# Peptides against a protein of PDB entry 1IK9, part 18

Target 1, 211 residues: chain A of PDB entry 1IK9
Amino acid sequence: MERKISRIHLVSEPSITHFLQVSWEKTLESGFVITLTDGHSAWTGTVSESEISQEADDMAMEKGKYVGELRKALLSGAGPADVYTFNFSKESCYFFFEKNLKDVSFRLGSFNLEKVENPAEVIRELICYCLDTIAENQAKNEHLQKENERLLRDWNDVQGRFEKCVSAKEALETDLYKRFILVLNEKKTKIRSLHNKLLNAAQEREKDIKQ
Target 2, 207 residues: chain A of PDB entry 1IK9 as posed
Amino acid sequence: MERKISRIHLVSEPSITHFLQVSWEKTLESGFVITLTDGHSAWTGTVSESEISQEADDMAMEKGKYVGELRKALLSADVYTFNFSKESAYFFFEKNLKDVSFRLGSFNLEKVENPAEVIRELIAYALDTIAENQAKNEHLQKENERLLRDWNDVQGRFEKAVSAKEALETDLYKRFILVLNEKKTKIRSLHNKLLNAAQEREKDIKQ
Target 3, 195 residues: chain B of PDB entry 1IK9 as posed
Amino acid sequence: MERKISRIHLVSEPSITHFLQVSWEKTLESGFVITLTDGHSAWTGTVSESEISQEADDMAMEKGKYVGELRKALLSVYTFNFSKESAYFFFEKNLKDVSFRLGSFNLEKVENPAEVIRELIAYALDTIAENQAKNEHLQKENERLLRDWNDVQGRFEKAVSAKEALETDLYKRFILVLNEKKTKIRSLHNKLLNA

## One batch from the design tools (peptide; aimed at target 1 I191, target 1 (a further copy) R179 K187)

Design b1_p12_1_s3 (made by RFdiffusion4, then SolubleMPNN; from b1_p12_1, 7 letters changed)
Fold by OpenDDE base, seed 3:
Structure b1_p12_1_s3 (fold): chain B 211 residues (1-211), chain C 211 residues (1-211), chain A 12 residues (1-12)
Amino acid sequence: as target 1 above (211 residues)
Amino acid sequence: as target 1 above (211 residues)
Amino acid sequence: SLLDELLEEDLE
């Protein structure tokens, strides 16, 4: 089961923060449980997949698009853009929300809620879920931090090995060329010496013929 | 101001989770505000630095050690080891907690709390703090995840460059040696040829003298 | 290459 808690402001009670909890299985499209609380009272309603489909059809909106709007309205909270307005009557237990666009405001959906007999239990469970989520997120953060530190060390190690490999390649090339030049110069000197001995032998033979 | 919320179980109400909020400035040692709630009622008390010092002195415990025990008791919640037992009387508004060791149980501290007139406001503010903490931790998690993905890419890039550098170094050494052997063999052939010409010239001169 | 230049300086 998935759950999202958001803070909302009701048109009827703009001075107090309300909390909207939505709970669902796998997808919001399959239906959900909605819970509203002011920290003293709580109200809950169940919305079926058939009700969601009927609301989409009544709005002449494609189901996936309608569920996308429900997800934005009910799971994001009233984002800073006030695109969604929430209304609740404690007397009728009727909850409805509107989408406010620049030139058009329209009702997106409505739910009949039931007053919870023991709101303290719902509030305690909601706080427990928040604390569990905090603990899970902290554990994930600590894990990711340790992994970042590991990856940074591993990167520095490979970078240092790479720089040493580049320098060692250049040094190897330079050393090999220096050694090759020395050996080649020795062979060139020997060739020159043998060539001079041949020239001298030819000059001596020319002298011996002239006697 | 720092804040920690923990779930606790009271000896008097073991069937319901209570929430213990502690709020302080910089250090718990400088004093704190303690708030207890069951999701319906709330109780708050202020503990001064002087009260903490007096409790440490009365226990014959060093202040830093005592504050360390307070931090474990009040900020960790009842960890799975049940090392800390919490007691609260709603009638007297007296909150006390004990440290349970294998052979010794002792009172660690006690506070007089006051019943909050508007518990719903305290509960709403507590839920708001939990939701804000969740949002902050989610943003940190997303940032750390993106940084991990960056570091992993950067590591793979450097690793691939390093492997190419190693292979290029080995290839360079092999190529340079092959070229050098070819050059040396040419020079050796020329030396051999010149040496043979010198030997032939010496043999011809020996024939001419016998003539 | 420097190696190729060192090769071509054969004394004729």
Scores: peptide ipSAE 0.025, ipTM 0.847, DockQ to the pose 0.526
OpenDDE base, seeds 1, 2, 4, 5: peptide ipSAE 0.024, 0.023, 0.021, 0.022; ipTM 0.847, 0.847, 0.847, 0.847; seed 1 fails the geometry check

Design b1_p12_1_s4 (made by RFdiffusion4, then SolubleMPNN; from b1_p12_1, 7 letters changed)
Fold by OpenDDE base, seed 4:
Structure b1_p12_1_s4 (fold): chain B 211 residues (1-211), chain C 211 residues (1-211), chain A 12 residues (1-12)
Amino acid sequence: as target 1 above (211 residues)
Amino acid sequence: as target 1 above (211 residues)
Amino acid sequence: DILDELLKEDLE
């Protein structure tokens, strides 16, 4: 089961933060349990897949698009843009919500809730879920942090090896050229010496022919 | 202000999860506000630095060690070892807790709480804090995940460059030696040719002398 | 070292 808790403001009680819990299996499309609380009272309703389909049909909206709007409304809470208006009558236990666009507001959905007899249990369970989620997220954060530190060390190690390899390549090239120049110069000197000996021998032969 | 919420079980109500909120400035040693709730009622007490010092003195415990035990008791919740026992009288609003060791249990501290007139406000604020903490931790998780992915890419990039550098170094060495050998062999051939010319010239001179 | 070998052969 998946769960999302969001803070919302009711049109009837804008000064009192309410909490909207939605619980579902695999997909919101299959239906969900909605729970509303003000920290004192709680109200719960079950929304079936058939009700979701009926609401989509009544709106003349494609079901997947409608479920997408439901997800944005019910799981995001009051997004920073107040795109969704939430209404609840404590007397009728009727919950409805509207999507506010610039020029048009329209009802997105409505649900009948039932007042929970023991709201403290629902509130405690909600807080427990929040604390569990915090603990799980903290453990994940610690793991990711350790992994980041590992990856950074590994990166630094490879970077250092790479820099050494670059320098070693440049040094190798320079050293090989220096050695090559030395050997080449020795060979050039030997060639020059042999040429001079050959010239001298030719000059001596020309002298010997000239008696 | 720092805050920690923990779930605890009271000796008087072991079947009902209670929540212990502790709020402090910089250090727990400077004092703290403790709030207890069962999801219906709430009780709050302020613990001063002087009370912490007095409790440490009464226990004949060094203050830093005592604060360390307070932190373990009040901020860890019921750690998995049930090392701490929590007691609360709703009648007297007296909260006390004990440290359970294998052979000895001792009272670690006690506080007078006051019943909150509007527990729903305290509970809503507590839930808001949990939701804020979840959102912050989620944002941190997303950031760390993106950073991990970046670091992994950067590592792969450097590793690939390093491997190319190693191969390029080996290739450079091989290429330079091949070029060097070619030039050297040309010079050796020229030296041999000049030596042969010199020998031939000497042999011709010896023939001319014998003639 | 191929260089050192090549250098030695030319001293002989």
Scores: peptide ipSAE 0.024, ipTM 0.848, DockQ to the pose 0.341
OpenDDE base, seeds 1, 2, 3, 5: peptide ipSAE 0.029, 0.022, 0.023, 0.023; ipTM 0.848, 0.847, 0.846, 0.847; seeds 1, 2 fail the geometry check

Design b1_p12_2 (made by RFdiffusion4)
Pose (drawn by RFdiffusion4):
Structure b1_p12_2 (pose): chain A 207 residues (1-76, 81-211), chain B 195 residues (1-76, 83-201), chain P 12 residues (1-12)
Amino acid sequence: as target 2 above (207 residues)
Amino acid sequence: as target 3 above (195 residues)
Amino acid sequence: SASGSASAHAAA
């Protein structure tokens, strides 16, 4: 059981704002209840599933395509106009294309005996919605704060692991260098003794 | 300018639900407007900064403590009474085994209730709209942070596993380079022996 | 600019 409450402008009353409440079960295609209110009175109407299928035929439209038009128009490049007569309780709306507009929907609404009850329920639904949302935003705020920390935590764990690696790498190298360089000292020493021994022979050959 | 709309029950009509709308600027302390509606009629009252502090005196409460009680009672066990004939509105606090009048307001019937009701409904729809948008923004940030975390966690796994492969990998190389020096040393020594 | 919230009181 879903519903949408939208605010609309009627051509015959561009001054005051009206409200449109559409409610259905599962899908619009199965039928819906529509209520119009100016904050004082309320007019209500119903559209059955068969009535929707018939209207789609009379309009030469694929049924799902027709329901799609109803969704854009009633549940809030597509321009729509709304008209209502308090004298007749007739409610219709047209889609305005280029130089060509057409009747998209028509409803004979009935003035409600208990406008206040309808208005109170509508406001109540809105307040409940505002409430459910806040609870959700709070749940997400906390999850947000948890993740901001869980990141900062691991980020630090990361920097530490890297810094530990660098300290260990330089530490190992330092030891290596010492041992390697000690050997080099021996090489240079041996290499030079050899040279010396070559120069001594060379001197015996020459004298 | 902020506002709070609460759904309440009046003692003299537990059947029907009323709506209490309280509006202010900055803090209730600087005055506020309170509106009561049953969806048909509406009653309004203005409470000045002067009257509020005046009430804080008649009670002998710090203006802060007193405003605190109003926030709890009016912005949502608290009891509410209203007489449509007198337009007098008062509310009480109910504790274990006692109750007491907490405050009252002389409201006045509004001339154009439909206007008030329309503005109230409009506000609620805007609030629903803004809240749904924020729910989206925070939903995505929750996603970005979830991804960013997995990233760094992966970097950590890779980094720690590297620092554990380092000693073993670097020591092999050192053995290699070192074995080269020794060979040279042996060959030199052997040459020296030649001579 | 304006902002706010909504709630309900528990009946006494």

Design b1_p12_2_s1 (made by RFdiffusion4, then SolubleMPNN; from b1_p12_2 with A2S S7G A11P)
Fold by OpenDDE base, seed 1:
Structure b1_p12_2_s1 (fold): chain B 211 residues (1-211), chain C 211 residues (1-211), chain A 12 residues (1-12)
Amino acid sequence: as target 1 above (211 residues)
Amino acid sequence: as target 1 above (211 residues)
Amino acid sequence: SSSGSAGAHAPA
């Protein structure tokens, strides 16, 4: 079961923060439980998949698109200011919300709620869920932080190995060229010496033939 | 101002989750506000630095050590099961808590609370704080996740550059040795050819003299 | 000297 709690302001009570809890199984489209509280009283209602389909049909909206708008209204809470307006009658237990576009407002959905007999229990469960979510998010933050620190260390180690490899490649190239030049010069010197000996031997033979 | 909310169970009402909010400025030692709620009623009290000092003295405990125990009791909530017990009289508004050691229980602290006239406001503020903390922790999680993904990409890039550098160093060494052997063999062949020419010239001169 | 490349298996 997934759950989202958002803060809303009712048009009738704009100074009082209300809390809208939506809970669902698998998808919001398959139905959800809605709970509204002012921190003293609570109201709940179950919205079926058939009611979601009917509200989509009544709006002449494709169901998936309608559920997409429901998700924004009910799960995002205060989206960008004034995009959604929430209304609730404590007398009729009738909850409805509107989407405000630039030039048009329209009722996005309406649900009958029921007053909860024990609102304190609903409020306690809501606070428990918030505290559990805080604990889970904190544990995830600590995990991600430790992983970031690990990845940063691993990055620095590989970076340092890479820099050492670059320097070692340049040093190898320089050393191999120095050794190559040395041996090449030795062989060049030996070739020059042998050529000079060959020239001298040819000159001596030409002198011996000319007596 | 820092704030922590924890769930507790009162010895008198073990089936009812209560919420203990502690709020403080800078340090818990400088004093704090304590708020208790059952999700319907709320009670609050201010604990001064002098009261914290007095409770430490009454316990014959060093103040810093006492504050360390206060922090565990009041801010950790349900630490390991049964280490702290919480008591509250709704009649006297007297709150106290005990630390249970293996062979001894002792009163760690006691505070007079006052019943809040508008508990719904306190409950709404408590839920608001929970929702804000959830949002902050979610934003931090998203940030840390994006940073992890960045660091992982950067690690993979440097790792791939390092492996290419290793392979390029080995290829360079192999190529330089191949080129060196080639040039060395050419020079050795030239030296052998020049030596053979020198030997032939010496043999011809010895024939010309005997002749 | 066998440089054991510790393959950081990122958990899937």
Scores: peptide ipSAE 0.000, ipTM 0.839, DockQ to the pose 0.017
OpenDDE base, seeds 2, 3, 4, 5: peptide ipSAE 0.000, 0.000, 0.000, 0.000; ipTM 0.841, 0.839, 0.840, 0.840

Design b1_p12_2_s2 (made by RFdiffusion4, then SolubleMPNN; from b1_p12_2, 4 letters changed)
Fold by OpenDDE base, seed 1:
Structure b1_p12_2_s2 (fold): chain B 211 residues (1-211), chain C 211 residues (1-211), chain A 12 residues (1-12)
Amino acid sequence: as target 1 above (211 residues)
Amino acid sequence: as target 1 above (211 residues)
Amino acid sequence: SSSGSAGAFAPA
């Protein structure tokens, strides 16, 4: 079961933060449980897939698009200020919410809730869920932080090996060229020496033919 | 102001999850505000630095060590099961907690709380703090996840450059040796050719003198 | 002044 808690303000009680919990099994489209609390009282209702479909039809909206709007209204909580307006009658237990566009407001959905007999239990479960979510997120943060530190160390190690490899390649090239030039110069000197000996031998033979 | 909320169970009400909020300015040692709630009622008390010092003295414990135990009891919540026991009298508003060692239990601290007139406000603020902490932790998780993905890409890029550098160094060495051998063989062939010409010239001169 | 042709070993 997935759960999301959001802060909302009711039009009737704008100074009182209310908490809207939505819980669902697989998808919001398959139905959900909605719970509203003011920190003292709680109200809950089950919204079926058929009711979601009916509300989409009543809005003349495609079901997937409607569920997309429901998700923004009910799960994002304080979206951009004033995009969604929430209303609740404590007398009738009738909850409804509106989407405010520039020039038009329209009811996005409406649900009958029921007053919870033991609101303290619902509030405790809601706080427990928040604390569990905090603990899970903290554990994930610590894991991701340790992974970041590992990846940064591994990056620095490979970077240092890469820089050493670049420098070693340049040093290898320089050393091989120096050795090559040395051996080449020795062979060039030997060629020059042999060529001079050949020229001297030819000059001596030309003198011996001329007596 | 720092704040921590923990789940506790009271000895008197082991089936009811209570929430212990501790709030402090700089350090727990400088004093703190303690708030207890069962999700319906709330009780609050301020614990001064002088009271913390007095409780440490009454325990014959060094203040820093005592504050270290307070931090474990009050901020860790459900530490190892049964290490800390919490008691609260709703009648006297007297809160106390004990540390359970293997063979000895001792009172670690005691505080007089006051019943909050508007517990719904305290509960709403507590839920708000939980939701804010969830949002902050989620934002941190998303940031750390993006950083992990960046560091992993950067690591893979440097690793790929390093492997290319290694291969390029080996290829450079092989190519330089091949070129060197080629030039060396040319110079060796030229030396052999000049040496043979010198031998032939010497043999011809020896024939001309015998003639 | 034997201009030793250093050019043949320039890396391409």
Scores: peptide ipSAE 0.000, ipTM 0.844, DockQ to the pose 0.005
OpenDDE base, seeds 2, 3, 4, 5: peptide ipSAE 0.000, 0.000, 0.000, 0.000; ipTM 0.845, 0.843, 0.844, 0.844

Design b1_p12_2_s3 (made by RFdiffusion4, then SolubleMPNN; from b1_p12_2, 6 letters changed)
Fold by OpenDDE base, seed 4:
Structure b1_p12_2_s3 (fold): chain B 211 residues (1-211), chain C 211 residues (1-211), chain A 12 residues (1-12)
Amino acid sequence: as target 1 above (211 residues)
Amino acid sequence: as target 1 above (211 residues)
Amino acid sequence: SSSGSAGSFEPA
């Protein structure tokens, strides 16, 4: 079961932080359990897939779009700039939430909740879930940090090998050119020496013919 | 102010998860606020540096070692294998905890708490802190994940550059040797041609003298 | 049949 807890402020009690827990199996569209608490009392309700479909139909909204708005409202709380407002009557146990647009507010959804007999158990379970989520997120952070440090080492090792390869390529090129020039100069000197010997031999033969 | 929340089980109420919040400013040694809740009632107490020192002295324990044990007990809860046990009398508001060793149990610390008039506010604040910690840890996880993905890209890029550098070094070496052999063979051929011309010129001169 | 000795340039 997936779970999300958000903090909300009720229009009736704007100074009191309430907590909205939503729990679902697989997808929010298949239905969910909603739990509201003020840290003293708790109220719960089960919302079925049929109720979600009916609310979408009553709103003349496509179900997937409606579920997308439910997800934003119920899992994010008020969100940035109070895009969602929450209302709850403790007397009627009627919970509803509105989407606030620039020029219009409209009721996005409404649910009947039931007062929980043992709110302390619901509150303890909610705190336990928060602590478990903290522990899981901390373990994930430590894992990602160790992986990050590993990847940084691996990057530095490859970078150092790359720099050595670049330097070794430049050194090889320079050494090969030096050796090449040396051997070429030796061969050029030998060619010049042989050419001079041929010129001298030709001059000596021309002298021997002239007696 | 630093804060840690842990779940504990009281010896008197082993089936009820209690929450132990510890809050401190710089170090646990400088004093701390302890808050206990069962999700319905709350109890709080302030523990001063002098009380910590007195408890260390009464235990004949070095203060730094004592604070180290306090940190393990109060910030980790029971820990692995129930190394710490927690006791609380709701009647006397006396909280104490014991360290369980193989052959001995001893009281590690004891504090008088006071019942909070508005436990719902304390519980809401505790839940808010948990939700804030979840949000912070999630943001850190997302950051570390993005950094991990960046480092993996950077590693792949350097690795690909390294492999290209290796291949380019081998190709350069091979090309330079091929060019070198070609030019050397041309010079060797020219030297052989000049040597043959010298031999022929010497043989012709020896014929001209015999002629 | 002039066997052109392909002088193997041993890499030094």
Scores: peptide ipSAE 0.005, ipTM 0.845, DockQ to the pose 0.005
OpenDDE base, seeds 1, 2, 3, 5: peptide ipSAE 0.005, 0.000, 0.000, 0.000; ipTM 0.845, 0.845, 0.845, 0.845

Design b1_p12_2_s4 (made by RFdiffusion4, then SolubleMPNN; from b1_p12_2, 5 letters changed)
Fold by OpenDDE base, seed 1:
Structure b1_p12_2_s4 (fold): chain B 211 residues (1-211), chain C 211 residues (1-211), chain A 12 residues (1-12)
Amino acid sequence: as target 1 above (211 residues)
Amino acid sequence: as target 1 above (211 residues)
Amino acid sequence: SSSGSAGSHPPA
């Protein structure tokens, strides 16, 4: 079961932070349990897939789009101020919420909740879930931090090897050219020496023919 | 102000999860506010630096070591099962906790708490703090995840450049040697040709002298 | 500008 807790303010009690818990199994579309608390009292209701479908139909909204709006209203908490308005009657246990557009407000959903007999248990479970979520997120943060530190070390190692490889390639090229020039110059000198010996031998033969 | 919330179980109420909030400014050693709740009632007390010093002295424990034990008891929550035992009298508002060693249990600290008049407000603030901490940890997780993905891309890029540099160094060495051998062989062929011309010129001169 | 809240009537 997935769970999300959000802070809301009721229009009737704007100074009192309320907590809206939504719990669902697979998808919000297949139904959910809603729980509202003011930190003293709690109210809960189950919303079925059929009720979600009916609320979508009553709005003339495509079900997937409606569930997308439900997700924003119920799971995001107070998104950008004033986009969603929450209302609850403690007398009728009727909960409803509205989406505020520029020029129009419309009721996005409404549910009957039941007053929980033992609100302290619901509040304890809600705090427990928050503490579990904190612990899980902290463990994930520590894991990701250690992985970042590993990746940074590995990056620095490969970067340093790459720079050494670049420098070693340049040094190799320079050394090979120096050695090549040396050996080439030796062979050029030997060619020049042999050519001069040939010229001298030809000049001596021309002198011997001329007695 | 720093804050930590932990789950505890009271010896008197082992089936009921209680929440222990500890709040402090700079260090736990300079004093803290303790808040206990069962999700319906709340109790709070302020523990001064002088009380912490006195509790350390009463235990004949060095203050820094005592604060280290306080931190484990009060901030870690239920550490390994049964290391710390928590007791609270709702009548006297007396809170105390014990450290359980193998062969001995000893009272690690005791504080008078006061019943909060509006426990719902304290519970709401506690849930708000949990939700804020969840949001902060989620934002940190998303940041660290994006950084991990960046570092992994950067690592793969440098690794790929390094492998190309290695291969390019080997290819350069091979190409330079091939070119060197080619030019060297040309010069060797020219030297052999010049040497043969010198031998022929010497043989012709020796024929001309015998003639 | 009257924001017409299309209040769906609670069931009677």
Scores: peptide ipSAE 0.000, ipTM 0.840, DockQ to the pose 0.025
OpenDDE base, seeds 2, 3, 4, 5: peptide ipSAE 0.000, 0.000, 0.000, 0.000; ipTM 0.841, 0.839, 0.842, 0.840; seed 4 fails the geometry check

Design b1_p12_3 (made by RFdiffusion4)
Pose (drawn by RFdiffusion4):
Order: sequence, then structure tokens, then C-alpha cells
Structure b1_p12_3 (pose): chain A 207 residues (1-76, 81-211), chain B 195 residues (1-76, 83-201), chain P 12 residues (1-12)
Amino acid sequence: as target 2 above (207 residues)
Amino acid sequence: as target 3 above (195 residues)
Amino acid sequence: DVLEELAEDELS
């Protein structure tokens, strides 16, 4: 059981703002209840599933395509106009295309006997919605703060692992260099002794 | 300018639900407007900064402690009474085995209730709209942080596993380069023996 | 690479 409460402007009353409340079960296609309120009175109407299928046929439209139009217009490039007569309780709305507009929907609403009850329930629904949302935003705020920390934690764990690697790498190399360089000292020493022995042979050949 | 709309029950009409709307600037301490509505009529009252502090005196409470009680009672066990004939509104606090009048307001019936009711409904719809948008922004951040975390965690796994492969990998190379020096040393030595 | 440089002898 879902609903949408939207504010709308009627052509015959651009001064005051009205409110439209549409409620259904699962889908608009199966039918819906529509209520119009100016904060004092309320007018209500119902549209059955069969009435929707028929209206789509009378409009030469694919049924789902027609329901899509109802969703854009009633549940808030597509321009829509709304009219209401308090004298007749007739409510209709048109889609305004280029130079060509057409009747998209018409409802004969009935003035409600208990406007206050309807208005109170509407406000109550809105306050419940505001409440459910806050709880959700709070749950997400906490999850947000948890992740901000869980990242900072592992980020630090990362920097430490890297810094530990660099310290270990330089430490190993330092030891290596010492051993390797000791050997080089022996090579240079041996190499030079050899040279010396060659120069001594060369001297005996020459004298 | 902030406001809070609470659903309440009056002692003289537990059947019907009323709505209490409290509005202010910065803090209740500087005064506030309170509106009571049953969806048909509406009663309003203004409470000045001067009256509030005055009440804090009559009760011998720090203006802060007193405002604190109002916040708990008016912005949502607290009991509410209203007489449509007198427009007098008062509320009490109920503890274990005792109750006491906590405050009151002389409200006045509003001339155009529909206007007030329309503005209240409009506010609620805007609030719903803003809250739904924030739920989206925070939802995406929750996603970005989830991804960013997996990234770094992966970097950590890779980094730690590298530090553990380092000693073994570098030691092999060192053996290789070192074995080269030894060979040279042997060949030199052998040459010296030749001579 | 330090290991490659050290693999080169500085001879006379």
C-alpha cells in the first residue's frame, strides 16, 4: 500500500496551492484513490483497474504507456495542466505538447464529509515519513563514521607495513655491501700482486 | 528559523489527534511561536524572550534548565490540555506517583486555518524531499568509502606479503653476486700459483 | 643497481 502526496497548481486558482494525494496497491494499473485538498475541504475519487484499461483504449494508447503518463502527471519535456471546479467537483488534467494539448485524465470527485479526518491522516502520514527517513539517515551517518575510521585505521596499518619494508631492505643491503666489499679488497690485492709478478718476469726477459 | 511538528493527544479528546507546531530562531530561549491544529481550526501563540526568562524566574530555575524542560515537552510522560472555549493550553509532567503543571499558553484562534494547515503540509513535503536527497548523498558516500577501504586493504595485503618475500629474494641475489667474487678470487689465486 | 656496481672490479 503506497502513496504520494504532491502539491499542484490549478489553473482556476493560481494564488492558492492545493495538494494531491494518490494511493494504490503495488501498481497504478490496478487502480488508485485520488484526493484533492485545499487545507479546509477535501474531494475524493476512485479509478478502478477496468476503468484505466478502458480509458487507455479510448485514448488510443498502449495501457502501460498510458499508466506511465498517469505516473508522470499524478505522482510528480512533459508539461501537465490541472483544472478543478469546486462547483462541479470535476477534476481534469491535460498534457501540453507543441501547439496541441489533450485531455489526459478526468475524475468526478466527491466532496468529503470529514475533511479534518482526511487532512489529519495526511499530515500524520507525512510526519511518519519524515520520521522513518531520519532514522535511516542516522543509521547511515553512523555507518559513514565507522567507515571513515576503518579506513584511517587500515591506512595507518599500510604505511607501517611499507615503512617496515624499507627499513628491512636497507638493513639487508647494508650487510651485503660490507661482505661484498671485503672480497673486492682481496681481489684488488691479488690482482696487483699478479701484475707485480708479471713485471718481474718481464724484467728477467729484458736483462 | 527552525520548527518541530509533533503529534499529540489532548486529555479532553483522546479520540482525535492534534498537531503541535513549534517554531523558533536559533534557540527557544529567544522566544518561539506555538501553533495547535486539528486539521480544521488552528490556535497560535507567541512567547517572547522576555516572557520565557520571566517564567524562569517565577520558577527559580536557570533559564537554561527551564528551556530544557520545554524542549522535552514541546519538541517531543507529558500530558496536554486544551479548552477550545478559553483557548488556554497547558501541559504537565507525570512522574512516579506525582504530576505537575509544567507550563501554559493563552493561544488565539487563527483567522485563516487553511492557510496555516497548507503551510504546515508544504513544510512536511519539503522536509521529506530534502531528507530523501540527503539519504542519497550519504548512501553514495557509504559506497565510495566501502570501495576505498577495499582498495587500501588490498594494498596492505600486497605490502605485507612483499615484506615477507624480501629477505629470501634478496639473499639469493646476494649469493649470486658473492659467488662471482669468489670465483675471481680463486682464479687469481691459481694464477699466482702458476707463476 | 648497487649489486651490479659492486660486481665490477676497480683494478689498476

